Peptides against a protein of PDB entry 5YCA. Designs and how they scored, part 122

Target 1, 132 residues: chain A of PDB entry 5YCA
Amino acid sequence: RSLPAERNPLYKDDTLDHTPLIPKCRAQVIEFPDGPATFVRLKCTNPESKVPHFLMRMAKDSSISATSMFRSAFPKATQEEEDLEMRWIRDNLNPIEDKRVAGLWVPPADALALAKDYSMTPFINALLEASS

## One batch from the design tools (peptide; made by RFdiffusion4, then SolubleMPNN)

Design b2_p26_4_s2 (from b2_p26_4, 12 letters changed)
Fold by OpenDDE base, seed 2:
Structure b2_p26_4_s2 (fold): chain B 132 residues (1-132), chain A 26 residues (1-26)
Amino acid sequence: as target 1 above (132 residues)
Amino acid sequence: SLEEQLAEAVERGEFEEAAELLEKLK
């Protein structure tokens, strides 16, 4: 598959130690109508544009928002490029179904596979290891 | 819908927006 040409410079080095990012994660309980659910977020700011994005994890099953990963990694991506990648994820990975949240959410192993492709492994490792 | 807006707010990690939307859903 083809990914967007320009990547967020925040993710220039996929080999960095992830442990300093762990305490930057924040957990929050969201009181949905059908019951509470805890989410963990990691704020990721593009060092050039200064535009922030949150990477997201469902605390209970550690599902990660692939959509948020893509949008953070590829700030200049077109909607068509995003749609293409989301279709690829549906066809090749194992996204879950949860009506409470939008976008595609994938299990930890799939998230790490995407993280390698997007050069954001330290950030996803930190998000997965953060307490909730 | 409000439910869709809530779902999108959570996806973006906008917890403050999510809280506001939940108040409207009550």
Scores: peptide ipSAE 0.716, ipTM 0.943, DockQ to the pose 0.902
Fold by OpenDDE base, seed 3:
Structure b2_p26_4_s2 (fold): chain B 132 residues (1-132), chain A 26 residues (1-26)
Amino acid sequence: as target 1 above (132 residues)
Amino acid sequence: SLEEQLAEAVERGEFEEAAELLEKLK
């Protein structure tokens, strides 16, 4: 697979301590027509462009939005590059099926594998450990 | 559709937008 060439400078160091990020996460109950579901978000701001992206977790099963990870990690990616990566995730990882949300969502282990590829491990660890 | 817009808003973590869309779906 071909990942985009330019990465968000927020993720320049994959070895940072994740614990300071935990209290920055926020939980919210979404009242879907078929019932409530809790989500946890972490606001990640590109230090150069000042453009924010939210990393997303489903509280119940800890599924993480791979799409949100990709868009945060690669702010200049084309739609074609995103589509290619999402196809790779479908073919090589274990995305869940949830009609309530768009994009690809993956289990914690897969999210951490992607985090390593995208150099954003501290942020995913914090998101997974946050309370809901 | 509104349901698709809601699904995309949640994906982006736009909780405020999601709340507005849910009101339209009632």
Scores: peptide ipSAE 0.714, ipTM 0.943, DockQ to the pose 0.919
Fold by OpenDDE base, seed 1:
Structure b2_p26_4_s2 (fold): chain B 132 residues (1-132), chain A 26 residues (1-26)
Amino acid sequence: as target 1 above (132 residues)
Amino acid sequence: SLEEQLAEAVERGEFEEAAELLEKLK
């Protein structure tokens, strides 16, 4: 597959220690009509554009938003590029089905595989280890 | 729909927006 050419400079080093990022995560209970669910977010700000994106985890099963990962990693990606990557994820990984949330959400192992591809490993490790 | 808007707000981590949308869904 082909990923977008320009990547968020926040993710220039995939080998950094993730532990300092853990306390930066924040949990929130969302009171959906069919019941509450807790989500954990990590604010990721592009150091050049200063535009923030939130990386997202469902607390209960640790599913991670692949769509949010992609949009944070590739802020200049076209819709076509995003669609192609989401199709690849559907075909090659194991996205879950949850009607309460938009986009593609994947289990921890798949999230870490994507993190490696997107150079986001420290951020996804922190998000997965954060308390809820 | 409001449910779709909520789903998208949660995906983006916009908790304040999600809260407002939830109030509309009540």
Scores: peptide ipSAE 0.716, ipTM 0.944, DockQ to the pose 0.895
Fold by OpenDDE base, seed 5:
Structure b2_p26_4_s2 (fold): chain B 132 residues (1-132), chain A 26 residues (1-26)
Amino acid sequence: as target 1 above (132 residues)
Amino acid sequence: SLEEQLAEAVERGEFEEAAELLEKLK
């Protein structure tokens, strides 16, 4: 597959220590009609554009939003490029189904595989290790 | 729909927007 050429400069170094990012995560209980669910978010700001994106985790099963990862990693991606990547994820990884949330959400192992592809491993590690 | 908007707000991590949408769903 092909990924967008321009990547968020926040993710220029995939080898950085993730531990300083852990306390930056925030948990929130969302009171859905069918019951509560806890989500953890990590605010990631593009140092050049100053545009923030939230990386997202479902606390219970540690599923990560692949869509949010992609949008954060590739801020200038076209809708067509996003659609192609999401189709690739459906075909090659193991996204879950949860009607309460939009986009594609993947289990931790798949999230870390994507993180390697997108050069954002420290951020996903921090999100996975954060308390909820 | 409001449910779809809520699902999208949660995906984006917009907790404040999600809270507002939940109030409308009551």
Scores: peptide ipSAE 0.716, ipTM 0.943, DockQ to the pose 0.910

Design b2_p26_4_s3 (from b2_p26_4, 11 letters changed)
Fold by OpenDDE base, seed 5:
Structure b2_p26_4_s3 (fold): chain B 132 residues (1-132), chain A 26 residues (1-26)
Amino acid sequence: as target 1 above (132 residues)
Amino acid sequence: SLEEEYARAVMEGDFERAEELRRQIE
């Protein structure tokens, strides 16, 4: 598959230690019709544009928003590029179905696979290790 | 719909917006 050409400079180094990012994560209980659910978010700010995106984890099953990962990694991506990537994820990974939340969510292993592709490994590791 | 916007707000991590929408939904 083809990923967008320009990537968020925040993710220039995929090998950085993720530990310092863990305490930057924040948990929040969100109410849904079928009950509350805790989400963990990590604010990721593009150092060049100063535009933030939140990486998102469902605390219970550690599902990660692939959509948010993509949007953070590729801030200049077109909707078509996003759609193509989401389709690729559907066809090649194991996204979950959750009507409560928008976008495409994937289990931890898939999230880490995407993180490698997007050069976001430290951030996803931190998000997964953060307390909820 | 409000529900769709809520789902999007959660996905985006905009919990403040989510709470605002939740109040409207309820």
Scores: peptide ipSAE 0.594, ipTM 0.908, DockQ to the pose 0.920
Fold by OpenDDE base, seed 3:
Structure b2_p26_4_s3 (fold): chain B 132 residues (1-132), chain A 26 residues (1-26)
Amino acid sequence: as target 1 above (132 residues)
Amino acid sequence: SLEEEYARAVMEGDFERAEELRRQIE
């Protein structure tokens, strides 16, 4: 598959230690019709554009928002590029179905696979290890 | 719809917006 040409400079080094990012994560209980659920978010700011994106984890099963990962990693991606990647994820990974939240969400192993592709492994590791 | 906007707000990590929308849905 083809990914967008320009990547967020925040993710220039995929080998960085993730542990300093863990304390930057924040947990929040969100109410849904079927009950509350805790989410963990990590604010990721593009150092050039100064535009922030949140990486998102559902605390209970550690599902990660692939959509948010993509949007953070590829700030200049077109909607068509996003759609193509989301289709690839549906066809090649194991996204979950959850109507409570938008976008595609994937289990931890898939999230780490995407993180490698998007060069954002430290950020996903931190998000997965953060307390809730 | 409000429900769709709520789902999107949560995905985007905009919890403040999500709470605002939740109150409107109820």
Scores: peptide ipSAE 0.595, ipTM 0.909, DockQ to the pose 0.934
Fold by OpenDDE base, seed 4:
Structure b2_p26_4_s3 (fold): chain B 132 residues (1-132), chain A 26 residues (1-26)
Amino acid sequence: as target 1 above (132 residues)
Amino acid sequence: SLEEEYARAVMEGDFERAEELRRQIE
C-alpha cells in the first residue's frame, strides 16, 4: 500500500523512549446510552504547525483509534488517502465495530503494527501502558 | 445528527465538545 508522502515531524524518531509520555496521558469517563466507558487520550502536537491531535484508547479492551493515528501521522493527507488506508486496515487487520464512537478502532497488536508503519511506536506504547 | 457529532467528538478526544453535545442530547 501507499502512505501519504508527508509525515508529522513529531514522529521523526520511532526509537525514542516512550516512558516519559506515559504520565502525559489522561483518562476520562464518557457517558453513553448503554452506560459509561473510560477512554485514555494522549495529546500530540505537530512541532511545526502547532496543530494538536489526540491519540485515543478505550480503557476496557485497549482498542486504539486507527483513524486518529492516521490523521496525526499524516496531517496533509487527502480524504481519498485516508479512505484507502482505512480500507486496507479493514482488509488486513482486525478492526472492531463500535457504534458509540466514530472511525476505525483496532486491538493493541494491530495498533502497534500501524505504529511501526507510521513511525509512532513510542506514542502508542505510552498510550497502551497508561493507567485508566 | 447530535449523536453522530458526539461519536466524532469522542474519537477526536474533544471531551469538552462531547460534554456539550451530551447536554443537548439529554
Scores: peptide ipSAE 0.595, ipTM 0.908, DockQ to the pose 0.920
Fold by OpenDDE base, seed 2:
Structure b2_p26_4_s3 (fold): chain B 132 residues (1-132), chain A 26 residues (1-26)
Amino acid sequence: as target 1 above (132 residues)
Amino acid sequence: SLEEEYARAVMEGDFERAEELRRQIE
């Protein structure tokens, strides 16, 4: 598959130590019609544009928002490029379907596979390791 | 719909917007 040409400079080094990012994660209980659920978010700010994106994890099953990962990694991506990647994820990984939240969400192993592709490994490791 | 906007706000981590929408949904 082809990923967008330009990547968020925040992710220039996939080998960074993730541990300093762990305490930057925040857990939040979100109310839904069928009951509350806890999410963990990590604020990721593009050092050039100063635009923030939140990486998101469902606390219970550690599902990660692939959509949010993509949007953070590729801030200049077109909607067509996003759609193409989301289709690839649907066809090649194991996304979950949850009507309570938008976008594609993937299990931890798939999230780490995407993180490698997007050069986001430290950030996803931190998000997965953070307490809820 | 409000529910769809809520779902999107949660995905984006915009919990402030989500709470605002939740009050409207109720």
Scores: peptide ipSAE 0.593, ipTM 0.908, DockQ to the pose 0.932

Design b2_p26_4_s4 (from b2_p26_4, 11 letters changed)
Fold by OpenDDE base, seed 5:
Structure b2_p26_4_s4 (fold): chain B 132 residues (1-132), chain A 26 residues (1-26)
Amino acid sequence: as target 1 above (132 residues)
Amino acid sequence: SLEEELAKAVMEGRFEEAEKLLEELK
Protein backbone atom coordinates (compact mmCIF):
# COMPACT_ATOMS: atom_id res chain seq x y z
CA ARG B 1 0.00 0.00 0.00
CA SER B 2 0.93 3.64 -0.38
CA LEU B 3 1.21 5.93 2.65
CA PRO B 4 1.33 9.74 2.52
CA ALA B 5 4.71 11.19 1.58
CA GLU B 6 5.16 13.56 4.53
CA ARG B 7 5.29 12.29 8.11
CA ASN B 8 5.09 14.17 11.40
CA PRO B 9 8.70 14.95 12.43
CA LEU B 10 7.79 13.87 15.97
CA TYR B 11 8.14 10.30 14.67
CA LYS B 12 11.56 10.62 13.04
CA ASP B 13 13.09 7.97 15.35
CA ASP B 14 11.18 4.73 15.91
CA THR B 15 13.87 3.36 18.26
CA LEU B 16 13.38 5.81 21.14
CA ASP B 17 12.88 4.56 24.69
CA HIS B 18 9.14 4.69 25.33
CA THR B 19 9.28 4.69 29.14
CA PRO B 20 9.54 8.50 29.56
CA LEU B 21 6.24 8.82 27.68
CA ILE B 22 4.27 6.57 30.05
CA PRO B 23 3.69 9.20 32.77
CA LYS B 24 2.53 11.66 30.11
CA CYS B 25 -0.57 9.57 29.44
CA ARG B 26 -3.87 10.53 31.08
CA ALA B 27 -6.90 8.37 31.84
CA GLN B 28 -10.51 9.58 31.86
CA VAL B 29 -13.79 7.85 32.59
CA ILE B 30 -16.51 8.75 30.09
CA GLU B 31 -20.04 8.20 31.38
CA PHE B 32 -21.83 7.03 28.25
CA PRO B 33 -25.60 6.54 28.40
CA ASP B 34 -25.12 2.77 28.38
CA GLY B 35 -22.39 2.83 31.05
CA PRO B 36 -18.92 4.10 31.89
CA ALA B 37 -15.80 3.45 29.84
CA THR B 38 -12.23 4.51 30.56
CA PHE B 39 -9.97 5.98 27.88
CA VAL B 40 -6.28 6.76 27.98
CA ARG B 41 -4.83 9.56 25.86
CA LEU B 42 -1.31 10.64 24.98
CA LYS B 43 -0.79 14.17 23.71
CA CYS B 44 1.54 14.22 20.71
CA THR B 45 2.65 17.64 19.52
CA ASN B 46 4.23 18.18 16.12
CA PRO B 47 7.51 19.94 16.98
CA GLU B 48 7.38 22.10 13.84
CA SER B 49 3.73 23.11 13.56
CA LYS B 50 3.02 22.88 17.33
CA VAL B 51 -0.30 21.21 16.48
CA PRO B 52 -1.28 18.49 18.97
CA HIS B 53 -3.04 15.21 18.33
CA PHE B 54 -4.17 12.73 20.96
CA LEU B 55 -3.41 9.06 20.62
CA MET B 56 -6.24 7.07 22.19
CA ARG B 57 -6.66 3.72 23.97
CA MET B 58 -9.77 2.05 25.35
CA ALA B 59 -8.62 0.90 28.78
CA LYS B 60 -10.72 -2.26 28.99
CA ASP B 61 -9.47 -4.12 25.90
CA SER B 62 -6.52 -1.86 24.98
CA SER B 63 -7.99 -1.06 21.56
CA ILE B 64 -6.15 1.82 19.90
CA SER B 65 -7.58 4.44 17.55
CA ALA B 66 -6.00 3.77 14.17
CA THR B 67 -7.66 6.90 12.80
CA SER B 68 -5.94 9.08 15.39
CA MET B 69 -2.62 7.36 14.73
CA PHE B 70 -2.91 8.08 11.02
CA ARG B 71 -3.91 11.71 11.49
CA SER B 72 -1.03 12.29 13.91
CA ALA B 73 1.52 10.53 11.71
CA PHE B 74 0.44 12.19 8.46
CA PRO B 75 -0.72 15.74 9.22
CA LYS B 76 -0.88 16.75 5.54
CA ALA B 77 -2.74 13.66 4.34
CA THR B 78 -5.84 14.16 2.24
CA GLN B 79 -9.20 12.68 3.13
CA GLU B 80 -8.79 10.35 0.16
CA GLU B 81 -5.46 9.08 1.51
CA GLU B 82 -7.03 8.48 4.93
CA ASP B 83 -9.96 6.64 3.36
CA LEU B 84 -7.59 4.39 1.42
CA GLU B 85 -5.61 3.51 4.55
CA MET B 86 -8.76 2.86 6.58
CA ARG B 87 -10.00 0.53 3.84
CA TRP B 88 -6.65 -1.28 3.95
CA ILE B 89 -6.98 -1.66 7.72
CA ARG B 90 -10.47 -3.12 7.35
CA ASP B 91 -9.22 -5.58 4.75
CA ASN B 92 -5.96 -6.64 6.41
CA LEU B 93 -6.25 -6.12 10.18
CA ASN B 94 -8.88 -6.74 12.84
CA PRO B 95 -10.67 -3.48 13.65
CA ILE B 96 -13.42 -3.53 16.23
CA GLU B 97 -16.83 -1.94 15.93
CA ASP B 98 -18.04 0.29 18.75
CA LYS B 99 -20.78 2.82 18.08
CA ARG B 100 -19.65 4.94 21.04
CA VAL B 101 -16.45 5.99 19.28
CA ALA B 102 -15.72 7.27 15.79
CA GLY B 103 -13.07 6.00 13.38
CA LEU B 104 -11.33 2.64 13.31
CA TRP B 105 -10.01 1.04 16.49
CA VAL B 106 -7.67 -1.95 16.45
CA PRO B 107 -6.33 -4.42 19.03
CA PRO B 108 -2.83 -3.96 20.51
CA ALA B 109 -1.04 -6.27 18.07
CA ASP B 110 -2.55 -4.48 15.09
CA ALA B 111 -1.78 -1.10 16.64
CA LEU B 112 1.86 -2.08 16.98
CA ALA B 113 1.92 -3.23 13.37
CA LEU B 114 0.58 0.15 12.29
CA ALA B 115 3.01 1.89 14.63
CA LYS B 116 5.88 0.21 12.84
CA ASP B 117 4.51 1.36 9.49
CA TYR B 118 4.00 4.91 10.79
CA SER B 119 7.30 5.01 12.76
CA MET B 120 5.55 5.69 16.09
CA THR B 121 6.31 2.50 18.07
CA PRO B 122 7.53 4.26 21.26
CA PHE B 123 4.31 6.24 21.51
CA ILE B 124 2.05 3.23 21.10
CA ASN B 125 4.10 1.18 23.57
CA ALA B 126 3.78 3.96 26.13
CA LEU B 127 0.05 4.29 25.53
CA LEU B 128 -0.43 0.54 25.98
CA GLU B 129 1.61 0.41 29.21
CA ALA B 130 0.03 3.45 30.87
CA SER B 131 -2.18 2.95 33.92
CA SER B 132 -5.92 3.49 33.76
CA SER A 1 -26.38 14.09 16.03
CA LEU A 2 -25.14 14.56 19.58
CA GLU A 3 -24.15 10.90 19.72
CA GLU A 4 -22.05 11.26 16.59
CA GLU A 5 -20.36 14.38 17.94
CA LEU A 6 -19.65 12.57 21.21
CA ALA A 7 -18.12 9.67 19.30
CA LYS A 8 -15.86 12.08 17.43
CA ALA A 9 -14.87 13.96 20.59
CA VAL A 10 -13.80 10.73 22.29
CA MET A 11 -11.79 9.60 19.26
CA GLU A 12 -10.00 12.94 19.22
CA GLY A 13 -9.33 12.90 22.97
CA ARG A 14 -11.42 16.02 23.57
CA PHE A 15 -12.58 14.93 27.01
CA GLU A 16 -13.97 18.29 28.09
CA GLU A 17 -16.07 18.50 24.95
CA ALA A 18 -17.22 14.92 25.50
CA GLU A 19 -18.43 15.81 29.00
CA LYS A 20 -20.38 18.79 27.67
CA LEU A 21 -21.99 16.64 25.01
CA LEU A 22 -22.96 14.04 27.61
CA GLU A 23 -24.68 16.71 29.66
CA GLU A 24 -26.67 17.73 26.60
CA LEU A 25 -27.68 14.12 26.00
CA LYS A 26 -29.31 13.95 29.46
Scores: peptide ipSAE 0.721, ipTM 0.944, DockQ to the pose 0.906
Fold by OpenDDE base, seed 2:
Formats: sequence, structure tokens, C-alpha cells
Structure b2_p26_4_s4 (fold): chain B 132 residues (1-132), chain A 26 residues (1-26)
Amino acid sequence: as target 1 above (132 residues)
Amino acid sequence: SLEEELAKAVMEGRFEEAEKLLEELK
């Protein structure tokens, strides 16, 4: 598949130690109308543009927002490029359906596969290991 | 809808906005 040409310089090195990122994650209980759910977020700031994005995990089943990963990794991507990648994810990975949250969310193994493609492995490892 | 905005806020990690939206949904 084809990914956007320009990647967030935050992710220039996919081999960095993830452990320093773990304490940077924050958990929050969201009191949805049908009941509470805990989410974990990791703030990721583009060192050039200074624009932040949050990487997101559902605490209970460790599902990760693929949409947020893509948007953080490819800050200049078009909506069309995002749509194409989300379609690829639907066709090739195992996204879940949850009406309470927008975008595509994938299980940990799929998130790590995407992280390798997007050069985000340390950040996703940290997000998965963080306490909730 | 408010539910859709809430769904977006959660995906984007905007917890403060999510809380505001939840208050409106009550």
C-alpha cells in the first residue's frame, strides 16, 4: 500500500527505548450514558510544528485508535489518503466497532503492526504498558 | 449530534471537552 510521503519527525527513530514514555501516559474514566469506560492517552508533539496529537487506548481491551496514530504520524496527509489507509485497515486487520468512539480502533497486535509501518513502535509499546 | 461530537472528543483525547459534552447529554 501507499502511505503519505511526509512523516512526523517525532517518529524518526523506531528503535528508541519506550520505557521513558510510560509515565507520560494518563488514564481517564469517561462516564458515558451507558456506563463508564477508562481510556489512556499519550500526548505526542511534533517537534517542528509544535502541534500535539493524543494516541489513545481503551484500557479494558487495549484497543488502540488507528485513526489517531495515522493523523499523528502523517501531519500533512489528505483526507483521501486517510480514507485509503482506513479502508486498508478494514480489509487487512481486525478493527473493532464501538459507536462510543470515532475512527478505527484495533487490537494490540494490529496496533503494533501499524506502529512498525508508521515508525511509532516505542510510543505504542508505552501506551500498551501504561497503567489504567 | 452530541454523541458524535463526544465520540470525536474521546478519539482525539480531548477529555475536558468530552466531560462538557457529557453534561449536555444529561
Scores: peptide ipSAE 0.722, ipTM 0.944, DockQ to the pose 0.907
Fold by OpenDDE base, seed 4:
Structure b2_p26_4_s4 (fold): chain B 132 residues (1-132), chain A 26 residues (1-26)
Amino acid sequence: as target 1 above (132 residues)
Amino acid sequence: SLEEELAKAVMEGRFEEAEKLLEELK
């Protein structure tokens, strides 16, 4: 597959220690009509553009938003590029379906595989280890 | 729909917006 050419400079080093990011995560209970669900978010700000994106985890099963990962990693990506990547994820990984949340969500192992591809491993490790 | 907007708000981590949308869904 072909990923977008430009990547968020926040993710220039995939080898950084993730532990300082853990306390920056925040958990929130969302009271959906069919019951509560807890989500964990990590605010990731592009140091050049100053535009923030949140990386997202469902607390219960640790599913991670692949859509949010992609949008944070590739801030100049077109919708077509996103669609192609999401199709690749559907074909090659194990995304879940949950009507309460938009986009594609993947289990931890798949999230870490994507994190390696997007050079954002420390951020996903922190998000997965954060308390809820 | 409101449900779709809520789903997007949660994916984007916009919790304050999600709460507002939930109030509208009641």
Scores: peptide ipSAE 0.722, ipTM 0.944, DockQ to the pose 0.911
Fold by OpenDDE base, seed 3:
Structure b2_p26_4_s4 (fold): chain B 132 residues (1-132), chain A 26 residues (1-26)
Amino acid sequence: as target 1 above (132 residues)
Amino acid sequence: SLEEELAKAVMEGRFEEAEKLLEELK
């Protein structure tokens, strides 16, 4: 597969310590019509553009939004590039089906695999370790 | 649809917008 050429400069170093990011995560209960669900978000701001994206975790099963990861990692990606990556994820990883949330969500192991590809490992580790 | 907008808001971490959409769905 081919990932977009330009990556968010926030993710220039995949080896940074993730622990300082843990307390920056925030949990929220969303009261869906069919019942409550808790989500954890981590605000990630592009240091050059100052545009924020939220990385997202479902607290119950620790599923991570692959779509949000991609959009944060590749802020100048086209819709075609996103569609290509989402097809790759569907074909090669184990995304879950949840009608309450948009985009593709993947289990922790798959999220960490994507994090390596996108150079986001510290941020995904922090999101996974945060309390809910 | 409102349900689709809610699903998108949650995916994007826009919790305040999600809460507003939930009120509209009631």
Scores: peptide ipSAE 0.722, ipTM 0.944, DockQ to the pose 0.919

Design b2_p26_5_s1 (from b2_p26_5 with K4Q E6K H9E S12E Q14L E23A)
Fold by OpenDDE base, seed 3:
Structure b2_p26_5_s1 (fold): chain B 132 residues (1-132), chain A 26 residues (1-26)
Amino acid sequence: as target 1 above (132 residues)
Amino acid sequence: SALQEKVFEIMETLDDPAEAVKALFE
């Protein structure tokens, strides 16, 4: 696959300690037709552009939004590049389809695999360990 | 993105956060 050329400078070091990011996560209960669901979110701000993106986790099964990861990692990506990556995820990983929310969501193990590809490991570890 | 921040604010203030979540990915 072909990932976008330019990556968010926030993710320049994939080996940083993730623990300081844990308390930065926030939980939110969202009401859906079939009942409430809790999401955990982490605000990730591009240090150069100052544009934030929110990484998202479903609290119950710890599914992570691959879409949010991609958009945060590759702020200058085209829609075509995003579509290509999402297709790759569908073909190679184990995405979960949840009709309640948009985007492509993946299990924790797949999220960590993507995190390695996108250089986001500390942020995904923090998101997974945060309380809901 | 600026859109994501706006949608986050919408999630906290509006009656239908589910739709706001969907908007994050559109």
Scores: peptide ipSAE 0.025, ipTM 0.570, DockQ to the pose 0.139
Fold by OpenDDE base, seed 5:
Structure b2_p26_5_s1 (fold): chain B 132 residues (1-132), chain A 26 residues (1-26)
Amino acid sequence: as target 1 above (132 residues)
Amino acid sequence: SALQEKVFEIMETLDDPAEAVKALFE
C-alpha cells in the first residue's frame, strides 16, 4: 500500500525510549448508554506546526484507534488517503467495531504493526503501558 | 483535523475534559 508522502516530524525516530512518554498519558472515563468506559489518551504535538493530536486507547481491551494514529502521523493526508488506509486495515488486520466510538480500532498487536509502518512505536508502547 | 483541534481547545479551557473527549468519538 501507499502511505501519504509527508509524515509528522514528531515521529522521525522510531527507536527512542518510550518510557518518558508514559507519564504523559491521561485516563478519562466516558459515560455511555450502556455504562462507563475508560479511555487513555496521549497528546502528540507536531513540533513544526504546533498542532496537537490525541492517540487513543480503550482501557478495557487495549484497542488503539488506528484513525487517531493515521491522523497524527500524516497531518497533510487527504480524506481519500485516509479512506484507502482504513480499507487496507480492514482487509489486512483485525479491526474491532464499536458503535459507541468513531474511527477504526485495532488490537494491540495490530496497533504495533501500524506503529512500525507510521514510525510511532515509542508512542504506542507508552500508550499501551499507561495506567487507566 | 478540525475535530482534534476542537477537542484540544475544549480540554484546555474546561476543568472537566469529559465532553472534549467525547467529541473525539463523534
Scores: peptide ipSAE 0.022, ipTM 0.575, DockQ to the pose 0.167
Fold by OpenDDE base, seed 1:
Structure b2_p26_5_s1 (fold): chain B 132 residues (1-132), chain A 26 residues (1-26)
Amino acid sequence: as target 1 above (132 residues)
Amino acid sequence: SALQEKVFEIMETLDDPAEAVKALFE
């Protein structure tokens, strides 16, 4: 597959220690018709543009929003590029369908695979380890 | 994005956070 050419400079170093990011995560309980669900969020700000994006995790099963990852990693991506990547994820990984929320969500192992591709490993590790 | 920031703030203050979560990815 072909990922967008320009990546968020926040993710220039995939080898950074993730532990300082853990306390930056925040949990929030969301009320759905079938009951409450907790989401964990990590605010990621592009150091050049100063535009923030939030990485998202479902607390219970640790599903990660691949959509949030992609949009944070590739701020100049076209809709077509996003669609192509989401189709690739559907075809090659194990996305979870949840009608309650938008975007494409993947289990932790798949999220870490994407994190390697997007150079986001410290951020996804922190998001996964954060308490809910 | 500006939209995500706005939706996040909405999630904290309004009565329908479920819809706000959906809006994060619109």
Scores: peptide ipSAE 0.025, ipTM 0.573, DockQ to the pose 0.140
Fold by OpenDDE base, seed 2:
Structure b2_p26_5_s1 (fold): chain B 132 residues (1-132), chain A 26 residues (1-26)
Amino acid sequence: as target 1 above (132 residues)
Amino acid sequence: SALQEKVFEIMETLDDPAEAVKALFE
């Protein structure tokens, strides 16, 4: 598959130690019609544009938003490029369906596979290890 | 993005944060 040409310079080094990012994560309880659910979030700011994106994890089952990962990694991607990648994820990985939230969510192993592709491994490791 | 940041602000203050989460990815 083809990914967008320009990547967020925040993710220039996929080998960095993730542990300093763990305490930067934040948990938030969100109320849904069927009850509360906790999400863990990590603010990721593009060092050039200063535009933030938020990586998101469902605390209970550790599902990660692939949509959020893609948008953070590829700030100049077109909607067509995003649609193409989300289709690839649906065809090749194991996304879950949760009608309470939008976007495409994937289990931890799939999130780490995507993180390697997007050069986001430290950030996803931190998000997965953070407390809720 | 600016939209995502705004959505999180909404999630922290409004009674229906579920809809804000949906809006994040629309």
Scores: peptide ipSAE 0.025, ipTM 0.572, DockQ to the pose 0.140

Design b2_p26_5_s2 (from b2_p26_5, 9 letters changed)
Fold by OpenDDE base, seed 2:
Formats: structure tokens, C-alpha cells, sequence
Structure b2_p26_5_s2 (fold): chain B 132 residues (1-132), chain A 26 residues (1-26)
């Protein structure tokens, strides 16, 4: 597949130690029609544009928003490029359908596979290990 | 490392997490 050419410079080094990022994560309880659910979030700021994005994990099953990953990794991507990648994820990985939330969510193993592709492994590891 | 420290500095305090989460799910 073809990913966008420009990547967020925050992710220039995929080999960083993730453990210092763990305490940067925060838990958030969100109310839904069928009850509350806890999410874990990690704020990631593009060092050049200063635009922040939040990586998101559902606390209960550790599903991670692939959409949030893509938007953080590729700040200049078009909607068409995003749609193409989301279709690839649907066809090649194991996304989870949740009617309560927007975007495409994937299990931890798939999130780490995407993290390798997007060069953001330390951030996803931290997000997965953070407490809720 | 210097790069690790830079990453720590870039990941600033989350001042308004509720708004960020809401925007993601809209």
C-alpha cells in the first residue's frame, strides 16, 4: 500500500524507550447512552506545526483508534488517503466495530503493526501499558 | 538521550482532554 509522503516529525525515531511516556497518558470516563466507558489518551504534538492530536485506547479491551494514529502520523494527508488506508485496515487487519464511537478501532496487536508502519511504536506501547 | 528529552517536552500537559475526546467521537 501507499502511505502519505510527509510524516509527523514527532515520529522520526521508532526505537525510543516508551516507558517515560506511560505517565503522560490520562484516563477519561465518557458517558454513552448504554453507560459509561473509560478511555486512555496520549497527547501528541507536532513539533513543527504545534498541532496536537490525541491517541486513544478503550480501557476495557485495549482497542486503539487507528484513525487517531493515522491523523497524528500524517498531518497533511487528504481525506482520500485516509479512506484508502482505512479500507486497507479493514481488508488486512482485524478492526472492531463499535457503534458508540467514530473512527476505525483495532486490537492491540494490530495497533502495534500499524505503529511500526507509521513509526510510532513507543507511543502505542505507552498507551497500551498505561493504567486506567 | 536528547531526542527522548525532546519528546517529553513536546508531550505537554493535557489541559482540555474532554474536548479532544469529544471531537474524536463526533
Amino acid sequence: as target 1 above (132 residues)
Amino acid sequence: SALQEQVQAILETQDDPAAAVAALFE
Scores: peptide ipSAE 0.023, ipTM 0.538, DockQ to the pose 0.083
Fold by OpenDDE base, seed 3:
Structure b2_p26_5_s2 (fold): chain B 132 residues (1-132), chain A 26 residues (1-26)
Amino acid sequence: as target 1 above (132 residues)
Amino acid sequence: SALQEQVQAILETQDDPAAAVAALFE
């Protein structure tokens, strides 16, 4: 598949030690009509544009928002490019459906596969290992 | 490394994620 040409310079090195990022994660309880749910988030700021994005994990089953990953990794991507990638994920990985939340969410193994593609491995490892 | 230190600095302040989170929830 074809990914957007320009990537967030925050992710220039996929080999960094992820452990310093673990304490940067924060847990947040969100109230939904069917009850509370806990999410873990990691703030990632583009060092050039200074625009932050939050990588998101559902605490209960460790599902990761692929949408948040893509938007953080590719700051100049068009909506069409995002739609194409999300379609690829649906066709090739194992996304889950949760009507409470927007975007496309994937299990940990799929998140790590995407992280490799997007050069985000340290950030996703930290997000997965953080306490909730 | 210098890059690792830069990442830590960028992620130091969490701030309020309200706007970003709102985009991910219905």
Scores: peptide ipSAE 0.024, ipTM 0.545, DockQ to the pose 0.095
Fold by OpenDDE base, seed 1:
Structure b2_p26_5_s2 (fold): chain B 132 residues (1-132), chain A 26 residues (1-26)
Amino acid sequence: as target 1 above (132 residues)
Amino acid sequence: SALQEQVQAILETQDDPAAAVAALFE
């Protein structure tokens, strides 16, 4: 597959220590028709544009929004590029179907695989380790 | 709460659920 050419400079170093990012995560309980669910979010700000994106995890099964990862990693990506990547994820990984939320969500192992591709490993590790 | 319901609605319809939550809580 082909990923977008320009990547968020926040993710220039995939070897950073993730532990300082853990306390930056925030948990939020959201009510859904079938009951409450807790999400964990991590604010990621592009150091050049100052535009923030939030990475999201479902607390219960640690599913992570691949859509949010992609949009954070590739701020100048076209809709076509995003569609192609989401299709690749559907074909090659194990996305989870959850009608309560939009976007494409993947289990922890798949999230870490994407994190490697997007150079976001420290951020996804922190998101996965944060309390809920 | 009204805020939770608003977040729920946005999460269901927006392509980026993280952005939806961010708009209401950050």
Scores: peptide ipSAE 0.026, ipTM 0.615, DockQ to the pose 0.110
Fold by OpenDDE base, seed 5:
Structure b2_p26_5_s2 (fold): chain B 132 residues (1-132), chain A 26 residues (1-26)
Amino acid sequence: as target 1 above (132 residues)
Amino acid sequence: SALQEQVQAILETQDDPAAAVAALFE
C-alpha cells in the first residue's frame, strides 16, 4: 500500500510520552435507537493549519475510528488514497461493522498498528487509557 | 434533543464520526 506523502506535523515524534494527553480526552453519551453509548474523543489540532480533528473511541469495547485517524494523519489525502487505505484495512486487519456509526472502526490492537504506521502512537495510547 | 438527533444523523450518514461527536461538545 501507498500512504499519502504529507503527514500532519503534529505527529512528527512517535516516541513522546502519552500521559499528558490523557486528561485532554472527553467522554460523551450518545443516544441510539437501541440505547445509549459512550464515546471518548481527543482533539488533535494541526499546528500549521490550525484545523482540528477528533480521534474517536467507543468506550464499551475500545474500538477506534480508523477513518478519523487517517484524516487527522493525512489532511491533504485524496479520496482515492483514503479509499485505498480503508480497503487495505478491511483486507489485512480486523475491522468491525456497526450500523449505528459511519467510518471504519478497528479494535485496539489494530488501532495501535495503524498508529505506528501513521506515527501517532502517543495519541492512540492516551485515547485508549482515558476514563469513560 | 434536536442537537443529539442531528449528531446521530451525522454518525449514521457521514463518514466522519469524529466531527459528529465533536458537535455535541460545542
Scores: peptide ipSAE 0.027, ipTM 0.619, DockQ to the pose 0.116

